# Ledger of designs, part 233: peptides against a protein of PDB entry 3QIS

Target 1, 334 residues: chain A of PDB entry 3QIS
Amino acid sequence: PSLELSRREFVFENVKFRQLQKEKFQISNNGQVPCHFSFIPKLNDSQYCKPWLRAEPFEGYLEPNETVDISLDVYVSKDSVTILNSGEDKIEDILVLHLDRGKDYFLTISGNYLPSCFGTSLEALCRMKRPIREVPVTKLIDLEEDSFLEKEKSLLQMVPLDEGASERPLQVPKEIWLLVDHLFKYACHQEDLFQTPGMQEELQQIIDCLDTSIPETIPGSNHSVAEALLIFLEALPEPVICYELYQRCLDSAYDPRICRQVISQLPRCHRNVFRYLMAFLRELLKFSEYNSVNANMIATLFTSLLLRPPPNLMARQTPSDRQRAIQFLLGFLL

## One batch from the design tools (peptide; made by RFdiffusion4, then SolubleMPNN)

Design b2_p23_1_s2 (from b2_p23_1, 13 letters changed)
Fold by OpenDDE base, seed 3:
Structure b2_p23_1_s2 (fold): chain B 334 residues (1-334), chain A 23 residues (1-23)
Amino acid sequence: as target 1 above (334 residues)
Amino acid sequence: DPFLIESRKELSEIIEKLRKEYS
């Protein structure tokens, strides 16, 4: 069996968070016998491609002189955004197109990723006083490393942040401040806020706006701005309530005094973001007659975003744990 | 609620600091 490929090199320029890109190519059976093709893992890989890449179809059958179109889809989800922002992963891969009883055909995937404030740590974002696209990638790496070390020091109640010659970190990320301040100004009376989905085009514009500028006004509808806040919180590499405190939040869920003590142990940036969000959400709840938002809805929605189980416990989360997590958050909304 | 009052105060202080840092 033999295949002809119309292209073997693919370049995905300016890959962004949540923006689907597609490149297509054709494979043709130029042999005299039917053939089966499939994308196969390399010797050391469990999957035929990286998590942000997909081939469609990934397998198939071709009669002699038959041609099929294959789509290579690049999509950076919340699961890939953090490792791409840090430069730990890159828009580079090699695909192996295997022909049964035939040859292997290698496809080269390359491109560039544009960093996002989405999927960046709260600690790093508190140190970024300019849009992330203006920050050199080398400096992003340094900011993540420094932020990890400062988080660990904060959790251990060790040395206060040295108020040294480096510019003081922001109390909250500018990006989350902008989103919440917009919602506070313009969306308190918005019917079905956090219940109606935003527009995908507007979400992309909001993400691009926050990555490239410090806008006076966020573009898009109140629904798109609200959904952008949810996406931001979901994409955080560490949730607003740090994984280390997850179990203590569940254990304290019915004692409001212990709940407040647990929150006081958060790293400064996480604690500030939590307090800021809770203050906003309590203000939003005062307008429930206009916005149709209630405490149970908000607690249910935001609990999954703010209070995530550690990765090692995700498979063990019980309905009781979810109820305790909701109850924990309700104690800050009521 | 004392916690609500404190959180709103801290919010206002955060907003004012951020505005001064970007002005």
Scores: peptide ipSAE 0.238, ipTM 0.852, DockQ to the pose 0.207
Fold by OpenDDE base, seed 5:
Structure b2_p23_1_s2 (fold): chain B 334 residues (1-334), chain A 23 residues (1-23)
Amino acid sequence: as target 1 above (334 residues)
Amino acid sequence: DPFLIESRKELSEIIEKLRKEYS
């Protein structure tokens, strides 16, 4: 069996978080026998492609002289954004198109990724006074390394942050401040806030705006700004409540005093973001007659974002654990 | 909430400064 491929080299320029790109090519059976094709893993890989890449279809049959279109889809989700922001991964891959009893055909994937404040750590963002697209990649790496060390020092209570340093971290990331301040100013009376989805085009404009500028006003509807806040919190490499405190939050869920003590042990940036969000959400709940927002809805929605189970416990999360997590957050909303 | 008011004020002043430095 043999295949003819219309193209073998693919370049994905300016790949961004949540922006789908597609490249298409044709495969043709130029042989005399039916053939089965499949994308196969390389010798050391578990998957035929990186998490941000997909082939559709990834397998199939071709009769003699039959042609099929294959789509190569590049999509950076919350699961790939952090490793691409750090430069740990890149928009580079090799796909192996295997032909049963035939040859392997290699496809080269290349391109460039544009970093996002989405999927960047709270610690790095508190140090980042410029839009992320204006920060050199080398400096992003330094900020992530420094952020890890700051988190560790904060947890160990070792070093008071020198309040006088010219490089003093922000109390909260400018990006989350801008999102919450917009919602506070303009969305407190918004009917069905956090219940109505945003527009995908507006979400991309909000992301691009926060990645490239410090806007006076965030573009898009209040619903899109609200959803952008949810996406931001979901994309954090570590949730606002650090994974190490997850179990203690569940264990304390019915004791408001212990809950506050657990939150006091968060790294400074995480603790400030948590307090800022809870203060905003309590303010939003005063307008429940206008915005249809209630404490149970907010607690249910934000618990999955703020109090994520550690990856090793995700598969073991019980309905009781979810209820405790919701109850923990309710103690800060009421 | 006092923390919301304080945080909004302090960060607003900082962000306005940053906006002017990078405009």
Scores: peptide ipSAE 0.340, ipTM 0.906, DockQ to the pose 0.879
Fold by OpenDDE base, seed 1:
Formats: sequence, C-alpha cells, structure tokens
Structure b2_p23_1_s2 (fold): chain B 334 residues (1-334), chain A 23 residues (1-23)
Amino acid sequence: as target 1 above (334 residues)
Amino acid sequence: DPFLIESRKELSEIIEKLRKEYS
C-alpha cells in the first residue's frame, strides 16, 4: 500500500486560548490495493498527538484512487492553557500517519502560542500590572516561579508580606476585577444571568481584550461577560480555594465558623479573590427579582469552579462530597 | 457589601492608573 499526502508541514500561527484553528490536507491511495491508515503514538507516547491537537478522521480506509480530507484541529482548552502560558509546552508536534502493512508518514506541526491571563495563576496575575501580551515570556516564567514561592510562604504564614516592597501585588487580578466590576455595574438586573450562555465570538473578544489591554468597558453582552468569569475561574491552574484546603472545606461545610477559619488560611490573593467574588454574588442575589439568580443556583455553579478536588484524588467526587462543597459556599452567600 | 465597595474603590483607582500608564 502507498499514500500520497498533499501536505506534510503545518504551521499554526498565533494560537490562542479557546480559539479553534483548522488546517486540512488530503491523503490519496495511489496504490493498487485498499489501505487502512491511522495516526499512531510515537515510541513511548500514550497518544498520537498532544492534548491541544486532534486529527479528524484519525483513522480510515481508502480504496485504490480514493482521497480523504483530514482536518488538523488545534484547540487550547483549560487543560493545556497553563503549560502553554508557562512555555513548558509549545505548539510543536510530530504526527505519525501509519499505513497498515505500509510506511509511516511524518507530519510536522509547528506554530506559536499567544499567552493568556486565562490559565495563569492568581499569584502571577496579582503581580502583573501589564496585559499579559505585553509581558515578555521570560518574565512570565519568573512571575510564576516567584508566585509559587510566595504562595507557599503565605500558606506557611512565614513572612509578613513586606508592605515596603515598591511593587505591591494587586489585591486581586485586574482581569477578574474588570469582569466582576462590569457585572456589578451592568448585569445586576440582567435576566437569566449565569443561566444564559454567552456568544463564542464575544467570549473570544473578551479574552483577547483582557490579554491585550486594560479596557474601560469589556466588550460583549452581560451573558458573555458572566461566562468569561466562569471560564476564567475554571481555567485557573489552582482553584480560588487551594487544593490543600479542599478536604477541610468539606469537613467544615456545616460549621460556618470553621468555614471562615479555613478561608482565612488561603494565600492572600486567593483569599481576596474569594471574598471579592462572594461579596459580588451576595450583591447579585439582592436583585434576584430581576436577574432570576438564587443562592442554590449560584452555589451549585460556583462550587465546581472554586472548590475543585485535588488532581491526586482520582476518586469521582461523591454526591455527599458535592453536597458538602455546595453547603460550604452557601454559608458565604446567605 | 462593605468589602465589595472598598475593593471596587481601591482597585478602580489602581486600574485607572495602570490604564493610563499603558495606554
């Protein structure tokens, strides 16, 4: 069996968080026998491609002189954004198109990633006074490393935050402040807030706006701005409630005093973001007659975003654990 | 909420300064 490929080199320029890019190529059976093709893992890889890449179709059958179009889809999800922002991963891969009883055909994937404030740590964002696209990648790496060290120091209560450092971190990231302040100003009376999806184009504009500027006004509908806040919280490498406190939140869920003590142990930025969000959500609940938002809906929605199970807890969150997590947040909304 | 009001005021002033510095 033999294949002819219309293209073997693919360049994905300016890859962004949640922006799908597609490149297509054709494969043709130029042999005299039917052939089966598949994308196969490289030696020692578990998958045929990196998590941000997909081939469609990834396998198939071709009769003699048959041609099929293959789409290479690049999509940076919440699961890939952090490692791309840090430069730990890059828009580079090699795909192996295997032909049964035939040859391997290598496809080269390359490109560049544009960093996002989405998927960046709260600690790094609190130090980041510029839009992330204005920050050199080398400085982003340093900011993440320094932020990790400060998080650990803050958790250990070891160093009083030296109030004298000329570069005081922001109390909360500018990005989350902008999102919440917009919602507070314009969306408190928005019917079905957090219940109606945003528009994908508007979400991309909001992300690009926050990555490239400090806007006076966030573009898009209130629904898109609300969904952008949810996406931001979901994309955090560490949730607003740090993984180390997850179990303690569940254990304290029915004791409002202990819940407040657990939150007081969060790193400063995480604690401030949590308090800011809860204060906003309590304000939003005052307008429930207009926005149809209730405490149970909000607690259910935000619990999955703010209080994620640690990655090492391979066990699916039990219905009991989920109910405890919801109850924990309800104690801050009521 | 007092914390929301205070946070909005303080951060608004900071963000407005940052906007002017990078615009």
Scores: peptide ipSAE 0.341, ipTM 0.906, DockQ to the pose 0.867
Fold by OpenDDE base, seed 2:
Structure b2_p23_1_s2 (fold): chain B 334 residues (1-334), chain A 23 residues (1-23)
Amino acid sequence: as target 1 above (334 residues)
Amino acid sequence: DPFLIESRKELSEIIEKLRKEYS
């Protein structure tokens, strides 16, 4: 068996969070026998490609002189955004196109990723006074490392926040402030807020706007701005309620005094974001006559975003754990 | 909410300053 490939080198320029890019190529059976093709894992890999890449189709049969189009799709989800923002991973891969009883064909994937405030830690964003696209990648890495160390010190209560650090962190990330302040100003009377989906084009404009500027107004509908806030919270590498406090939140869910004590133990930026979001959501609930928003809907929606199980618990929640998590959040909305 | 009002005021002044420095 033999194949002819129209292209073997693929460059994905300016890859962004949630923006699909596609490159196509053709494979042709230039042999005299039918062939089966498949993308196969390299030695020691479990998958034929990195999580942000896919081939479609990834396998198939070709008769003699048959040609098929293969799409290489690059898509950075919430599962890949953090490792690409930090430069731990890159837009580089090698695909192995295998022929049954034939040879291997190597395809080179390359490109560049543009960092996003989505998938960046709350600690790093509180230190980031300019749009993320204006921050040198080297300084972004340093800010993430320093932010991890400051989170750990804050949890251990070892060092009072040195009030003398020349660059005082923001109380909350500017991106969270911009999203919530927009919703507070323009969306409190919006019918079906957080229930109606946003437009994909508007979501991309909002993400690009927050990554590249400090806008006076966020573009798009109130529904798109509301969904952008949900996407932001979902993409956080560490949820607003840190993994270390997850079990204590569940255990305290029916004691409002212990719930407040658990939240007081969050790192400063996480605690401020939590308090800011709860204050906004309580304000939104005052307009329930206009926006059709209720405490049970909000608690159910935001609990999955704010209070996630630690990775070591295999991300599985029992129905009892989910109910306790919702009850914990309800104690801050009522 | 008092915390929302305070946070909006404090951060509005800071973010308006940052907008002028980096726009």
Scores: peptide ipSAE 0.328, ipTM 0.902, DockQ to the pose 0.888

Design b2_p23_1_s3 (from b2_p23_1, 14 letters changed)
Fold by OpenDDE base, seed 4:
Structure b2_p23_1_s3 (fold): chain B 334 residues (1-334), chain A 23 residues (1-23)
Amino acid sequence: as target 1 above (334 residues)
Amino acid sequence: DPFLKEERKKLSEIIEELRKEYS
């Protein structure tokens, strides 16, 4: 069996978080026998492609003189955004199109990624006074390393780190401040806030706005700004309540005094973001007559974002654990 | 409890403290 490929080199320029890009190519069976094709893993890989790449179809059958279009889809989700922001991964891959009882065909994927404040750590963002797209990639790496070291020191010592001669970090990321200040100003009376989804185009505009500027006003509807806050919290590499404190939050869920002691042990930036979000959500609940928002709905929604189980415990989360997690957050909303 | 006092800060006070940091 043999195939003809219309293209073998693909370039994905300016790849962004949550922005789908597609490149298409054609494969043709120029042989005299039916053939089965599949994308196969390289030696030592578990998957035929990186997590941000997909081929569609990834396998199929071709009769003699049959032709099929294959789409190469590049999409950076929450699962790939952090490693692309740090430059640990890149928009580069090699796909192996295997022909059963035939030869392999190699496809080269290349391109560039544009960093996002989405999927960046709270610690790193607190050190960024400028939009992330204005920060050199080399400086992003340094900020992430310094942020990790400060997080560990803050968890271990409970002592305010002596704010040495470096520029004081922001108390909360400017991106969180912008989102929450906008919602506080304009969305407290918004009917069905956090219940109605935003528009995908507006979400992309909000992400691009936060990555490239410090706006006076965030673009889009209140629903899109609210969903952008949820997406931001979901995309954090470390949730607002650090994975290390997850079990202690569940164990303390029915003791409001112990819950507050657990939160006090968070890194400074995480603790500030948590307190800021809880203050915002408590204020939003005062407008429940207008926005249809109640404490149980908010606790259920935000618990999954703020109090995520560690990756090793994700598969073992019981209904009881979910109820405890919700109860923990309710103790800060009521 | 000093922790209970900080959580009672109004959102407006927190926002005003943060605005001074971003101005």
Scores: peptide ipSAE 0.119, ipTM 0.736, DockQ to the pose 0.123
Fold by OpenDDE base, seed 5:
Structure b2_p23_1_s3 (fold): chain B 334 residues (1-334), chain A 23 residues (1-23)
Amino acid sequence: as target 1 above (334 residues)
Amino acid sequence: DPFLKEERKKLSEIIEELRKEYS
């Protein structure tokens, strides 16, 4: 069996978080026998492609002289954004198109990724006084490394080393400040806030705005700004409540005094973000007659974002654990 | 309790403190 490919080299320029890009090519059976094609893993890989890439279809049959269109789809989700922001991964891959009893055909994927404040750590963002797109990629790597060290020092209650000539970190990321300040000013009376989805085009504009500027006002509807806050919290490499404190939050869920003691042990930026979000959500609850926001809805929604189970426990989360996690947040909303 | 004092900050006070940091 043999194939003819219309193209073998693909370039994805300016890849962004949550922005789907597609490149298409044709494969044709130029042989005299039916062939089965499939994308196969390279040596030592578990998957035929990186998590941000897919082929559609990834397998199929071609009769003699049959042609099929294959779409190469690039999409950076919450699962790939952090490793692309740090430069640990890149928009580069090689796909192996295999023919049963035939040859392998290699496809080269290349491109560039544009970093996002979405999927960046709270610690790194607190060190970024400018939009992430103004920060050199080399400095982003250093900021992530420093963020890990600061988190560990904070959890260990190590005295901050004398603030050398390093600029003082922000109390909270400017991106969270911008989102929450906007929602506080304009969305407290918004009917169905956090219940109505935003517009995808507006979400992309909000992401691009936060990545490239410090606006006076965030573009888009209150629903889009509210959803952008949820997306931001979901995309964090570590949740606002650090994984190390997850079990202690569940164990303390019915003791408001212990809950506050657990939160006090968060890294400074995580603690500040948590308190800021809780203050905001308590303010929204005062306008429940206008915005249809209630404590149970908010606690249920934000629990999955703020108090995520560690990856190793996610498959073992019980209904009791979920109820304890909700109860933990309710103690800060009521 | 000093912890209760920070949690009692109004959102408006927090926002005003943050605005001074981002100005």
Scores: peptide ipSAE 0.255, ipTM 0.794, DockQ to the pose 0.130
Fold by OpenDDE base, seed 3:
Structure b2_p23_1_s3 (fold): chain B 334 residues (1-334), chain A 23 residues (1-23)
Amino acid sequence: as target 1 above (334 residues)
Amino acid sequence: DPFLKEERKKLSEIIEELRKEYS
């Protein structure tokens, strides 16, 4: 069996978070026998492609002289955004198109990723006084490494923050400040806030706006700005309540005094973001007559975003653990 | 309790403190 491929090299320029790109090519059975094709993992890989890439169809049969179109889809989700922002991964892959009883055909995937404030750590963002797209990629790597080291030092309580030589970090990321300040100004009376989805085009505009500028006003509807805040919180590599404190939050869920002591042990940026969000949500709840927002809805929604189980415990989260997590957050909303 | 004192900041006070940091 043999195939002819219309193209073998694919370039995905300016790949962005949550923006789907597609490239298409044709495969033709130029042989005299039916053939089965499939994308197969390379040696030592578990998957035929990286998490941000897919082929459709990824397998199939071709009769003699049959041609099929294959779509290569690039989509950076919350699951891939952090590793691309850090430069740990890149828009580069090799696909192996296998022909049963035939040869392998190699496809080269290349391109460039444009960093996002979405999927970047709170610590790194607190060090970014400018939009992420103005920060050199080399400096982004250094900021993530420095952020990790400072987080570890702060959790270990070992070294006083050497307040001396580095530029003082922001109290909260400018991106969170912009989102929450917008919602506070314009969305407190918004009916069905956090219940109505935003528009996908507006979400992309908000992301691009936060990545490239410090706007006076965020573009889009209040629903899109609200959803952008949820997406931002969901895309964080480390949730607002650090994984190390997850179990202590559950254990303290019915003691509001212990809950506050647990929050006080968060890294400064995480603690500031948590307090800022809770202050905002308490303000939003005063307008429940207008916005139809209640404490149980907000606690249920934000608990999944702010108080995530560590990856090793995610599959083991009980209904009781989820209820304790909600109760923990309710103690800050009421 | 010092922990209870910090949570009493109004959202408006937090926003005003943050605005001074971003101005």
Scores: peptide ipSAE 0.261, ipTM 0.801, DockQ to the pose 0.122
Fold by OpenDDE base, seed 1:
Structure b2_p23_1_s3 (fold): chain B 334 residues (1-334), chain A 23 residues (1-23)
Amino acid sequence: as target 1 above (334 residues)
Amino acid sequence: DPFLKEERKKLSEIIEELRKEYS
């Protein structure tokens, strides 16, 4: 069996968080026999491609002189955004198109990623007074390393707040401030807030706006701005309630005093974001007659975002654990 | 409790404090 490929080199320029890019190519059976093709893992890989890449179709049959279009889809989700923001991963891959009883064909994937404030740590964003697209990639790496060290120091209570450092971090990320301030100003009376999906085009505009500017007003509907806040919280590499405190939150869920003590042990930026979000959500609940927002809905929605189980416990989360997590958050909303 | 004092801050007060930092 043999194939002819219309293209073997693919360049994905300006790849962004949650923006799908597609490149297409054709494969043709120029042989005299039917062939089965598949994308296969390289010798040391478990998958045929990186998590931000897919081929469609990834396998198939071709009759003699048959041609099929293959789509190479690049999509940076929450699962890939952090490692791309840090430069730990890049928009580079090699795909192996295998023919049964035939040859391997190599496809080269390349491109560039544009960093996002989505998927960046709260600690790094608190140090970032300018939009992320204005920050050199080398400085992003340094900010992530410094942010990890500051998180650990804060958890250990080892840092006297030496107020004297010339670059005082922001109390909360400017991005989350902008989102919440917008929602507070314009969305408190919005019917079905956090219940109606945003528009995908508006979400992309909001992300691009936060990555490139400090806007006076966030573009898009209140629903899109609300969903952008959810996406932001979901994309955090470390959730607003740090993984180290997850079990303690569950154990304290029915004691509001212990819940507050657990939150007091969060890193400063995480604690500030948590308190700011809880203050916002309590304000929304005052307008429940207008926005249809209730404490149970909000607690259920935000618990999955703010109080994520550690990766090692994800597969073991019981309905009881979920109920405790919701109860923990309810103690700050009521 | 300093934490209970901060939890009692209205969102409007928090926003006004933050606006001075981001303006």
Scores: peptide ipSAE 0.221, ipTM 0.787, DockQ to the pose 0.132; fails the geometry check

